# Designs tried in a protein design run: peptides against a protein of PDB entry 3J47. Part 64

Target 1, 121 residues: chain A of PDB entry 3J47
Amino acid sequence: IRLTNQLKSLKGLQSKLKDVVEYLDKVINKELPINHTILGKLQDVFNLLPNLGTPDDDEIDVENHDRINISNNLQKALTVKTNDELMVIYISNLVRSIIAFDDLIENKIQNKKIQEQRVKD

## One batch from the design tools (peptide; made by RFdiffusion4, then SolubleMPNN)

Design b2_p20_5_s4 (from b2_p20_5, 12 letters changed)
Fold by OpenDDE base, seed 4:
Structure b2_p20_5_s4 (fold): chain B 121 residues (1-121), chain A 20 residues (1-20)
Amino acid sequence: as target 1 above (121 residues)
Amino acid sequence: DKKKLIEELKKVVEKLKELL
C-alpha cells in the first residue's frame, strides 16, 4: 500500500513536469506568448529545488560531469534573469517615487500661489 | 546633508534617462 501510493505520487509529478516541458517548448517555438508571471513562478520552483547540480561527492561517474555543467549553466542563466527582473522592479518603483515627488512639488507650488493671492485681496 | 541627497538623486535620474 505505501509503495503503490509513492509510485502514484511520483507518476503524478512526472506528468506535471511533462506539461511544464511542453509549455516551455511552445514558448520557445513562439506558439505561445511569454507569460512573465509563469516564468517567475517556474524560477521560484527552481530556486526551491535542492541543488540538482551537486551530486554528493560520493559517485563521480564521467556521465554526471555533463549533467553538472548543464545544471550550472541553467542555474547561472536563472540567476542572471532573476537579477535583471529585480533591477526592472527596482527601476519601476524608483520612477513611481519620482513621479509622486514631482506631483507633490507641483501641488505645493500651486498651494503657495493660492495663499499669496489670498494675502493680496 | 539635504543638498548632497538632492545631488545624488539627480545623478540617479540622469543615469535612468541614459538607459531610456
Scores: peptide ipSAE 0.018, ipTM 0.390, DockQ to the pose 0.010
Fold by OpenDDE base, seed 2:
Structure b2_p20_5_s4 (fold): chain B 121 residues (1-121), chain A 20 residues (1-20)
Amino acid sequence: as target 1 above (121 residues)
Amino acid sequence: DKKKLIEELKKVVEKLKELL
């Protein structure tokens, strides 16, 4: 009974992973729109995986090399996405700073005009 | 960038499926 329930649970997990692959294929093929909530949950699953990029000591089996490469490529793809998101935040803050600087220049020009009028009266 | 991320996520999910 206990072992049969564990095997049923593993088969259920394998079926769900297949459904996720089929979903990702449909998104790659533009058959479905990108769902950011699904991509976020897949990133959360990846963050719960052991770091395949830190071989702590003594069994570099040739089968681990493909897993390490996949983990490193995903980590690089996540880093690029994070850099693009940070760049958009940086540009947004830069634009806000430029607007605030322009407002300061305009305020100085107006104050100068008011002073020049007061010297002519 | 988003396409590359989806392709790499797919490879991880396929690899997890092979382990089960």
Scores: peptide ipSAE 0.037, ipTM 0.577, DockQ to the pose 0.235
Fold by OpenDDE base, seed 1:
Structure b2_p20_5_s4 (fold): chain B 121 residues (1-121), chain A 20 residues (1-20)
Amino acid sequence: as target 1 above (121 residues)
Amino acid sequence: DKKKLIEELKKVVEKLKELL
């Protein structure tokens, strides 16, 4: 009974992973639009996984080298995406700061003109 | 970039599926 329930749970997890692969294939093939919320949740799941590419220093198997490369490539792809997102946020904040500074300069120029008029009257 | 990320996510999911 317990072993059959564990096997059923593992088969259920395997089915869910298959559904995720099928979703990713449909997104790669442009059959479905990129859903940023689904991709974010997949990233969160992978960030919670133990590094699938830390060799415990005791098995030089060729299979561990492929897992290390996949994990490292995913981490690099995540880092590039994060850097691009941070750059867009930085530029947006810089533009907002420039606009606010320009508005401040214009307000000071207007206030100076009003004071110069009041001293002439 | 986004396409490469999706392709690498797919490889990790396929590798997890092979371990189960």
Scores: peptide ipSAE 0.031, ipTM 0.551, DockQ to the pose 0.262
Fold by OpenDDE base, seed 3:
Structure b2_p20_5_s4 (fold): chain B 121 residues (1-121), chain A 20 residues (1-20)
Amino acid sequence: as target 1 above (121 residues)
Amino acid sequence: DKKKLIEELKKVVEKLKELL
């Protein structure tokens, strides 16, 4: 019973991974638009995977070299994407701060004009 | 950049599928 349930769960996971590959192929071929929510969830899954590219210092096997290269290329692609998103957030906060500063300057100029009028009356 | 990310995500998913 327990082993049969584990095998059923593993087959269910294999089917879901196949559906994800087929989806990614359709997106690469421009048959489907890029869904940011699906890409975000895939990134979360890969961030939860142990880093397939740190050999614990005890197994230099030739199979590790292909896993290391795939993990390093993915991590580099994730880092570039994260830097671009952080840059957009930074620019958005900078623009918001400039607008709030301009509104503050205009309010100070108006308040000064009102005080100068009250001193002449 | 987004295209390269999707291609690298695909390679990792294919490698996970081969291990299962």
Scores: peptide ipSAE 0.035, ipTM 0.542, DockQ to the pose 0.264

Design b2_p20_6_s1 (from b2_p20_6, 10 letters changed)
Fold by OpenDDE base, seed 3:
Structure b2_p20_6_s1 (fold): chain B 121 residues (1-121), chain A 20 residues (1-20)
Amino acid sequence: as target 1 above (121 residues)
Amino acid sequence: EKEELIKKMQEVIEQLKKLL
């Protein structure tokens, strides 16, 4: 019973992976428009995969050269996208810090005006 | 000095608010 359910779940995962590959091929061939929600979910899946592109330092087999190139291209694409996402977070935090500094400046100006009025009375 | 710096920072903030 437990083993049969695991095999059924694995076959279901294999079918879903095939549907994802067929979708990506249609997007590459320009048969379908790019869906950013699907690409975001694919990125979440790839970020949860172990690094498929560091050969553990112990199996240089000559059939791995195409797999190493595919994995290096995937790692490079993930690194570029992660850098762009971190840049958006950095800009958002910078803008928030500038707005909070504006509120502090305005509060300092108002407090100075109140003190200058109290010295004239 | 401090009041001129404050004015320049307020101008930069108002420019950034127009870009958002």
Scores: peptide ipSAE 0.018, ipTM 0.443, DockQ to the pose 0.008
Fold by OpenDDE base, seed 2:
Structure b2_p20_6_s1 (fold): chain B 121 residues (1-121), chain A 20 residues (1-20)
Amino acid sequence: as target 1 above (121 residues)
Amino acid sequence: EKEELIKKMQEVIEQLKKLL
């Protein structure tokens, strides 16, 4: 019972991974538009994967070297893209905060001028 | 002093608004 449920869960995961690969192939072939929400969720999954490029120094089987290099290049590319996206969000929030502070300064200057006019009348 | 700081901040904000 426990082992059969684990095997069923693994087969379900394998089917979902196949659906993700087929989706990515359709996006690469321009058959489907890029969905940034799906790509963001895929990045979250890859960021939760253990670093596939650090097998402890005792299992460098020569057939896995190309897969390890591809995984490291993918992780590096995802890290760079995530850092660039976070930088754009950070700058956008910083600029929004600066503009909101300007509007506050301008409102204070205008309110001061209105008070100074009301004291002269 | 405070009015000169406000003027410098407004100039920086107007430069940032031209970059967006």
Scores: peptide ipSAE 0.018, ipTM 0.462, DockQ to the pose 0.008
Fold by OpenDDE base, seed 1:
Structure b2_p20_6_s1 (fold): chain B 121 residues (1-121), chain A 20 residues (1-20)
Amino acid sequence: as target 1 above (121 residues)
Amino acid sequence: EKEELIKKMQEVIEQLKKLL
């Protein structure tokens, strides 16, 4: 009973991974537009995966070296993309802070003009 | 001085708004 449920859960995970691959293939082929929300969630999944490219000690099978290199290249590509997304968020927050500061400056100038008028009357 | 600095900051803000 427990083993059958684990196998069913693993088959369900394998089906979902196949659906993700099929989605990525359709995006690569330009059959579907890039959905940034799906791509962000996919990145979160990869960031939660144990680093498939640290050889913790003891089995130099030459077939694993190509898979390790692919995993490391994927992780590096995801890290670069994360940095670019964080840069856009940082710039957007910086600009919002600058606009809010501009509004504060303008309000301060207006308040000063109102005070200078009240001293002349 | 302070009003001139405020004007220069406003000019930089307007340049940044045009870049976005």
Scores: peptide ipSAE 0.018, ipTM 0.439, DockQ to the pose 0.008
Fold by OpenDDE base, seed 4:
Structure b2_p20_6_s1 (fold): chain B 121 residues (1-121), chain A 20 residues (1-20)
Amino acid sequence: as target 1 above (121 residues)
Amino acid sequence: EKEELIKKMQEVIEQLKKLL
């Protein structure tokens, strides 16, 4: 019973991973527009994955050195892209806050002009 | 004062829009 449930869960994970690969292939082939929200969620998943490219220092066979280097390069590329995305989101929120503050000042100036007219009549 | 502050904010907004 326990082993059969683990195999069923692993098959379910494998199916979901395949669906993610098929989505990424369609995005690479320009068949689908890049959805930044899906891409950000995939980055969040990869950042939450335990480092899949460090075998604990107790099983470094020399054939794994290329796989470790590929994993480290992928993790570095994902980290740079996550930092750039967070910076763009931060700047976008700052710009929205400045625009909302400008609109508030303009509304206060218009309201002051209306009050100054009502005191002259 | 308030109109000069608006002009400075509009300049900052336009510079930030060129960076995005």
Scores: peptide ipSAE 0.018, ipTM 0.494, DockQ to the pose 0.010

Design b2_p20_6_s2 (from b2_p20_6, 11 letters changed)
Fold by OpenDDE base, seed 4:
Structure b2_p20_6_s2 (fold): chain B 121 residues (1-121), chain A 20 residues (1-20)
Amino acid sequence: as target 1 above (121 residues)
Amino acid sequence: SKEELIKEMQKVVEQLKKLL
């Protein structure tokens, strides 16, 4: 039972990875428009994947080293792009927060002036 | 650039194909 469930889960993951490959092939072939939300989520998945390039130092089969290096270089490139996109989103949210804060300060200054005028009358 | 994005997507696809 437990082994059968693990095998079923692994087959389900393999099917989902196949669907992702088929989607990316369609986007590359210009059959589908680039969806930045899907690409961003794909980048997040790669950033959450453990470095496939840290096999515990004890079983480095030399043939895996080239595949691992290519995987790590791509993960690093995706991480850099994700960081740049997140930085733009962060700056945009920061600017919105500053504008909202300035509006609150102006409202407080106006309210204080109105109260000071009412105390002088 | 759009061309650079396409090249990276091709690399992603090729790596995913190696994992299948």
Scores: peptide ipSAE 0.016, ipTM 0.426, DockQ to the pose 0.121
Fold by OpenDDE base, seed 3:
Structure b2_p20_6_s2 (fold): chain B 121 residues (1-121), chain A 20 residues (1-20)
Amino acid sequence: as target 1 above (121 residues)
Amino acid sequence: SKEELIKEMQKVVEQLKKLL
């Protein structure tokens, strides 16, 4: 019973991976528009994959070296994109904070002028 | 670059196709 359920779950995962590959091929061939939300989720999946590019120091097979280089290049490309997205979010939050401080300063100046007028009357 | 990311994704797709 447990082994049959594990085999069924693994077959379900294999089917989903095939659907992802087919989707990516359609995007590469320009048959479908690039969906940034789907690509973001795929990036999260690739970041959760164990680093196929850290050989445990004991198995330098020549076939592993090409897989290591591809994994490292993909991780580098994902890191650059993530840093650019985080920079845009940081700048946007900084600008919002500056505007909020300007509004606070203007409100304090107006309140002070109203208090000074009430003391002269 | 966006183009480099697409090239690396293509290599990963080809590797996944070999495992299926």
Scores: peptide ipSAE 0.016, ipTM 0.409, DockQ to the pose 0.077
Fold by OpenDDE base, seed 1:
Structure b2_p20_6_s2 (fold): chain B 121 residues (1-121), chain A 20 residues (1-20)
Amino acid sequence: as target 1 above (121 residues)
Amino acid sequence: SKEELIKEMQKVVEQLKKLL
């Protein structure tokens, strides 16, 4: 029973991974538009994947070393890209805040001029 | 660039295919 449930869960995960691959192939082939929300969630999944690249020093299996290096390079590339995207969002929010602050200053200056005119009349 | 993003997506697909 427990082994059958684990195998069923693993087959379900494999099916979902296949659906993700098929989606990404369609996006690569320009059959579907790039969805940034889906890509962000995929990045989150890859950032949550255990860093396969801590070699416990005790299994010199040459086949594991290549898989580990490729996984680490991909995770690093996704992390760098996420940082660049966050930087663009941060700069955009900073610029919006500066514009809003400038508009607030101009509005306060205008209101002060109107009050000074009303006191002279 | 958009082209660089496509290249990284191709690497992701190739990695996912190795897990499948």
Scores: peptide ipSAE 0.016, ipTM 0.428, DockQ to the pose 0.087
Fold by OpenDDE base, seed 5:
Structure b2_p20_6_s2 (fold): chain B 121 residues (1-121), chain A 20 residues (1-20)
Amino acid sequence: as target 1 above (121 residues)
Amino acid sequence: SKEELIKEMQKVVEQLKKLL
């Protein structure tokens, strides 16, 4: 019973990982638009993954070294890409905040002019 | 002047509004 539940949970995780890979392939092929919320969650998952790229120094199998270098390069590339995406989101939010602040200033100036006209009548 | 600074800020905001 306990072992069967663990195997079922692991199969469920494997299925979800497959769905993520299929989604990424569709995004790479431009079949689906990039969803920044999904990419952010993927990065959180990759940041929680143990660095697959430190083989304990004791078994340098050349095939593992190439896979490890690819995984480290992928993790680094994902970190850089998401830092750039977060920077674009930050700049976009900053610009929106500046525009909203300008609209508030303009509204206050207009309200003050209306109040000054009402005091002169 | 304070009025020149406000005019420059408005010009920057108008340019940003055109990029959005």
Scores: peptide ipSAE 0.014, ipTM 0.365, DockQ to the pose 0.009

Design b2_p20_6_s3 (from b2_p20_6, 11 letters changed)
Fold by OpenDDE base, seed 5:
Structure b2_p20_6_s3 (fold): chain B 121 residues (1-121), chain A 20 residues (1-20)
Amino acid sequence: as target 1 above (121 residues)
Amino acid sequence: KKKELIEEMQKVIEQLKKLL
């Protein structure tokens, strides 16, 4: 039971991350305008991601000492593969930000479809 | 089941890396 539920939740997260990528591709291709609310939620997601150390980004702004400490603690927690409470909290917050971002993307896609239908009538 | 969970975790990590 537990393993099946974890697998189902993870497949759900995978689908939502795919929708995020497809949205970003449409924004890059100028098929959708930038939405500041969606961009804010994307920033929340990136701020919660561990700095997956590319050895070449010496330019992440020193002004967010608390966020750098959170990222470094999350990196340590992921690297050590510790099932610590902090890793669970950070992953839970990241997943919540991704869900909230996906809900905004879905709402934007639905609103666009409704507008395109109203222009054809 | 355990192998399938690891494979789906790897796909989620690769999607997160592609987003960065």
Scores: peptide ipSAE 0.027, ipTM 0.538, DockQ to the pose 0.066
Fold by OpenDDE base, seed 4:
Structure b2_p20_6_s3 (fold): chain B 121 residues (1-121), chain A 20 residues (1-20)
Amino acid sequence: as target 1 above (121 residues)
Amino acid sequence: KKKELIEEMQKVIEQLKKLL
């Protein structure tokens, strides 16, 4: 049950990210006008992106290997645990920002469709 | 199931990287 719910939630997030890309492509192609509210929420999403690692940035932590092996493991475990707890909060805020952005895209698409219907009546 | 979760996580990460 838990793993199936996680997979469903992740597929839902993947769909929303696809809708974001398709919206950005339409804005780049000038099919949709730039919306400053959507752009502001996109900036909030990017400011809430972790450095997801380029495969080339994993080299910065290899040079301190040789002098404090017992006090640093507890502080590193507490810092890693605190970093993991902060990462969960951070991912949760990122996901909320992506959902709010997707809802703004959908509302804009719906409003355009309603206006196109009103011009035909 | 665990493998499928990892594959879907990798796709989400790749989509996020494509936005940057």
Scores: peptide ipSAE 0.026, ipTM 0.578, DockQ to the pose 0.068
Fold by OpenDDE base, seed 3:
Structure b2_p20_6_s3 (fold): chain B 121 residues (1-121), chain A 20 residues (1-20)
Amino acid sequence: as target 1 above (121 residues)
Amino acid sequence: KKKELIEEMQKVIEQLKKLL
């Protein structure tokens, strides 16, 4: 029972991540305007992501020694130990940010459709 | 079951990598 519920929740997360990518593609294609609230929630998601290692040399200020160590510990939790308590906390916060982002995307797509209908009438 | 959970976690991680 518990493992089946975890698999179902994870498939739900996979679907929501696909909806996020589809939204970003629409913004890149100028089909939707950039929304600062959506961008802020996307930034919250990225700030939770472990540094997955693009060593491209753009100036991460040396004042974040604690953030680098936290990022390395989170990356090690993701790569080495699927049962790490730190990984569970990380995924829980990431899932909360992605759900809040998906709800904002859906609300903005609906609001755009309503505005386009009102301009045709 | 445990193997399937790990495979689905790997797919979610790969989707997160594609978003970066």
Scores: peptide ipSAE 0.023, ipTM 0.511, DockQ to the pose 0.071
Fold by OpenDDE base, seed 1:
Structure b2_p20_6_s3 (fold): chain B 121 residues (1-121), chain A 20 residues (1-20)
Amino acid sequence: as target 1 above (121 residues)
Amino acid sequence: KKKELIEEMQKVIEQLKKLL
């Protein structure tokens, strides 16, 4: 039961990340206007990502020492597969940021469809 | 089941990398 629920939740997260990519492609192609609230939530997601090792940026910005420690602790927790309470907190915050971003994308797509219908009537 | 969980975790990681 627990493993099946985790797999279902992970498939849901995968779908939401796909919707994020499709939204960003539409913004890049100027099919949708930039939304600063959506970009702020995307920045919150990136700030919670572990450094998924590209070994090639030797610029340790000294102002990010706490973020580097959080990133290294998250990377270590992912690598060790231990039920570390910090890993659960970081994943919960990341998932919350992705859900909040997806809800903003859905609301923006719905609002655009409603406006396009009102211009055709 | 455990193999399928690892495969779905890998897909989520690859989607996050595509976003970077």
Scores: peptide ipSAE 0.047, ipTM 0.600, DockQ to the pose 0.068

Design b2_p20_6_s4 (from b2_p20_6, 10 letters changed)
Fold by OpenDDE base, seed 2:
Structure b2_p20_6_s4 (fold): chain B 121 residues (1-121), chain A 20 residues (1-20)
Amino acid sequence: as target 1 above (121 residues)
Amino acid sequence: SKKELIEEMQKVIEQLKKLL
């Protein structure tokens, strides 16, 4: 009974992973629009994965090299995405600051014109 | 890029499937 339930749960997990792959393939092929909420949840799952790049020091098997490379590539891809998102936030804040600065300049120009008119009257 | 991220996510999922 316990072993059968574990096997059923494992098969259920395998089926769900297959569905996720099929979803990602459809997104890559532009058959489905990119859903940022789904991608965010998948990123959360990947962030909870143990670092696939901590070799237990005792098994230098060739299979570990591919796992380490994929972990490093995923981490790099996540870092690039994070940098791009932070860059957009930075640019947005910079633009807001420039607009506020322009408004300040315009207000100073208007105040100067008002003072020059008051001196001519 | 977003495409590169998706491709790397797919590779990780395929590895997880091999463990299962």
Scores: peptide ipSAE 0.021, ipTM 0.475, DockQ to the pose 0.275
Fold by OpenDDE base, seed 3:
Structure b2_p20_6_s4 (fold): chain B 121 residues (1-121), chain A 20 residues (1-20)
Amino acid sequence: as target 1 above (121 residues)
Amino acid sequence: SKKELIEEMQKVIEQLKKLL
Protein backbone atom coordinates (compact mmCIF):
# COMPACT_ATOMS: atom_id res chain seq x y z
CA ILE B 1 0.00 0.00 0.00
CA ARG B 2 2.61 2.69 0.99
CA LEU B 3 4.97 1.84 -1.94
CA THR B 4 2.03 1.84 -4.41
CA ASN B 5 0.95 5.30 -3.22
CA GLN B 6 4.54 6.61 -3.53
CA LEU B 7 4.78 5.23 -7.10
CA LYS B 8 1.41 6.81 -7.98
CA SER B 9 2.53 10.19 -6.59
CA LEU B 10 5.85 9.96 -8.50
CA LYS B 11 4.01 9.14 -11.76
CA GLY B 12 1.77 12.15 -11.17
CA LEU B 13 4.82 14.39 -10.71
CA GLN B 14 6.42 12.94 -13.88
CA SER B 15 3.25 13.77 -15.87
CA LYS B 16 3.27 17.37 -14.59
CA LEU B 17 6.96 17.77 -15.52
CA LYS B 18 6.12 16.49 -19.03
CA ASP B 19 3.37 19.15 -19.35
CA VAL B 20 5.94 21.83 -18.39
CA VAL B 21 8.37 20.61 -21.10
CA GLU B 22 5.59 20.59 -23.72
CA TYR B 23 4.67 24.16 -22.73
CA LEU B 24 8.29 25.35 -22.97
CA ASP B 25 8.66 23.71 -26.42
CA LYS B 26 5.54 25.57 -27.65
CA VAL B 27 6.90 28.87 -26.28
CA ILE B 28 10.32 28.28 -27.95
CA ASN B 29 8.55 27.42 -31.24
CA LYS B 30 6.45 30.65 -30.90
CA GLU B 31 3.22 28.60 -30.87
CA LEU B 32 2.34 30.20 -27.50
CA PRO B 33 3.15 33.68 -26.20
CA ILE B 34 5.54 33.99 -23.26
CA ASN B 35 3.58 34.00 -20.00
CA HIS B 36 5.45 35.93 -17.30
CA THR B 37 3.44 34.33 -14.46
CA ILE B 38 4.38 30.80 -15.59
CA LEU B 39 8.03 31.80 -16.09
CA GLY B 40 8.11 33.45 -12.63
CA LYS B 41 6.84 30.22 -11.04
CA LEU B 42 9.42 28.19 -12.99
CA GLN B 43 12.16 30.59 -11.81
CA ASP B 44 11.00 29.98 -8.22
CA VAL B 45 11.39 26.23 -8.88
CA PHE B 46 14.92 26.71 -10.27
CA ASN B 47 15.98 29.03 -7.43
CA LEU B 48 15.15 26.16 -5.08
CA LEU B 49 17.27 23.75 -7.21
CA PRO B 50 20.92 23.29 -6.24
CA ASN B 51 23.28 25.23 -8.47
CA LEU B 52 23.37 23.11 -11.68
CA GLY B 53 26.69 24.61 -12.89
CA THR B 54 27.68 27.83 -14.65
CA PRO B 55 26.38 28.44 -18.25
CA ASP B 56 30.04 28.56 -19.43
CA ASP B 57 30.35 24.72 -19.17
CA ASP B 58 27.80 24.33 -22.06
CA GLU B 59 30.50 24.28 -24.83
CA ILE B 60 32.09 20.83 -24.13
CA ASP B 61 30.34 17.43 -24.69
CA VAL B 62 26.70 18.30 -23.81
CA GLU B 63 25.06 14.83 -23.58
CA ASN B 64 27.22 12.91 -21.06
CA HIS B 65 28.83 15.76 -19.11
CA ASP B 66 25.52 17.43 -18.19
CA ARG B 67 24.11 14.21 -16.69
CA ILE B 68 27.24 13.63 -14.61
CA ASN B 69 27.64 17.26 -13.48
CA ILE B 70 23.97 17.64 -12.51
CA SER B 71 23.84 14.22 -10.86
CA ASN B 72 27.08 15.20 -9.07
CA ASN B 73 25.79 18.70 -8.19
CA LEU B 74 22.46 17.25 -7.05
CA GLN B 75 24.30 14.49 -5.13
CA LYS B 76 26.74 17.09 -3.79
CA ALA B 77 23.84 19.37 -2.83
CA LEU B 78 22.12 16.33 -1.25
CA THR B 79 25.37 15.38 0.57
CA VAL B 80 26.51 18.92 1.51
CA LYS B 81 22.99 19.79 2.67
CA THR B 82 23.15 16.56 4.76
CA ASN B 83 19.99 17.58 6.58
CA ASP B 84 17.43 15.16 5.07
CA GLU B 85 14.70 17.38 6.54
CA LEU B 86 15.83 20.42 4.53
CA MET B 87 15.83 18.24 1.40
CA VAL B 88 12.24 17.11 2.09
CA ILE B 89 11.16 20.75 2.60
CA TYR B 90 12.93 21.71 -0.63
CA ILE B 91 11.31 18.88 -2.65
CA SER B 92 7.92 19.75 -1.10
CA ASN B 93 8.27 23.40 -2.19
CA LEU B 94 9.42 22.28 -5.67
CA VAL B 95 6.37 19.99 -6.02
CA ARG B 96 4.02 22.73 -4.76
CA SER B 97 5.45 25.18 -7.32
CA ILE B 98 5.01 22.61 -10.14
CA ILE B 99 1.40 21.93 -9.10
CA ALA B 100 0.69 25.68 -8.88
CA PHE B 101 1.57 26.38 -12.55
CA ASP B 102 0.51 23.01 -14.10
CA ASP B 103 -3.15 24.13 -14.18
CA LEU B 104 -2.07 27.48 -15.71
CA ILE B 105 -0.07 25.69 -18.43
CA GLU B 106 -2.95 23.35 -19.28
CA ASN B 107 -5.46 26.23 -19.32
CA LYS B 108 -3.23 28.28 -21.68
CA ILE B 109 -2.73 25.31 -24.04
CA GLN B 110 -6.49 24.62 -24.11
CA ASN B 111 -7.38 28.29 -24.64
CA LYS B 112 -4.97 28.46 -27.60
CA LYS B 113 -6.52 25.33 -29.19
CA ILE B 114 -10.02 26.82 -28.77
CA GLN B 115 -8.92 30.10 -30.41
CA GLU B 116 -7.29 28.25 -33.35
CA GLN B 117 -10.48 26.20 -33.88
CA ARG B 118 -12.63 29.37 -33.85
CA VAL B 119 -10.41 31.00 -36.52
CA LYS B 120 -10.73 27.90 -38.79
CA ASP B 121 -14.58 27.95 -38.56
CA SER A 1 18.19 36.30 -22.91
CA LYS A 2 14.60 35.19 -22.21
CA LYS A 3 14.97 32.45 -24.85
CA GLU A 4 18.21 31.21 -23.27
CA LEU A 5 16.53 31.08 -19.84
CA ILE A 6 13.67 28.97 -21.27
CA GLU A 7 16.15 26.58 -22.93
CA GLU A 8 18.12 26.15 -19.67
CA MET A 9 14.90 25.58 -17.72
CA GLN A 10 13.88 22.89 -20.22
CA LYS A 11 17.24 21.09 -19.81
CA VAL A 12 16.84 21.06 -16.02
CA ILE A 13 13.27 19.72 -16.25
CA GLU A 14 14.39 16.91 -18.60
CA GLN A 15 17.06 15.95 -16.06
CA LEU A 16 14.55 15.98 -13.19
CA LYS A 17 12.30 13.69 -15.28
CA LYS A 18 15.17 11.18 -15.57
CA LEU A 19 15.54 11.11 -11.76
CA LEU A 20 11.79 10.39 -11.30
Scores: peptide ipSAE 0.019, ipTM 0.432, DockQ to the pose 0.280
Fold by OpenDDE base, seed 1:
Structure b2_p20_6_s4 (fold): chain B 121 residues (1-121), chain A 20 residues (1-20)
Amino acid sequence: as target 1 above (121 residues)
Amino acid sequence: SKKELIEEMQKVIEQLKKLL
């Protein structure tokens, strides 16, 4: 039961991330206008992402040592599957940000469809 | 299964990497 619920939640998160990618592709292709509120929420998501280590460790900016340590600890904690309370809080905040962003995207797509239909009628 | 959970977590991580 618990594992099935976790798997269902992860599949739901995966679907929402796919919707985010599809939205960004439409914005890049100029099919949708740029929305600054959506971009602001995307920035919030990225600020909450652990530094998913780019293999190019070559530019160690020394001033970010504490953020790099926190990021490496987060990546390590994700990899080790530690029940660290800080990890649980972090992932919970990340998931909430992604959900809020996906809901905003869906609302904007729906509003555009409604406006396009009103122009055809 | 526990294996399936790990595979789905890996897919989520790869999707996040694609956004960066």
Scores: peptide ipSAE 0.025, ipTM 0.541, DockQ to the pose 0.067
Fold by OpenDDE base, seed 5:
Structure b2_p20_6_s4 (fold): chain B 121 residues (1-121), chain A 20 residues (1-20)
Amino acid sequence: as target 1 above (121 residues)
Amino acid sequence: SKKELIEEMQKVIEQLKKLL
């Protein structure tokens, strides 16, 4: 029962992160206008992420190193700040920010669909 | 630029999706 609820909550969070990616892709492709409120909430999410960017000083090959360095820094930030209580607070605030952001994305996607329908009528 | 910021944000979100 508890494990099933945790898996359901994690799947819900994964779905919301997917919606965020789909929104950002539409903004990059100029299919949606940039919304400053949405970008501000994303910045709040990223500010709550443990610092993914101490560049260790080594000069070598930019394209593959960005993925490895961000993954290693995220893993290091999740593992090194072992004050379990602070980590839970940061994750809780991150999740709240993602939920509040997903609601805005859904509202903007719906509003665009309504406008596109009104232009076809 | 705003475009570069959005692209960086996408990279971070894709990494978060891999951790979940």
Scores: peptide ipSAE 0.020, ipTM 0.479, DockQ to the pose 0.279

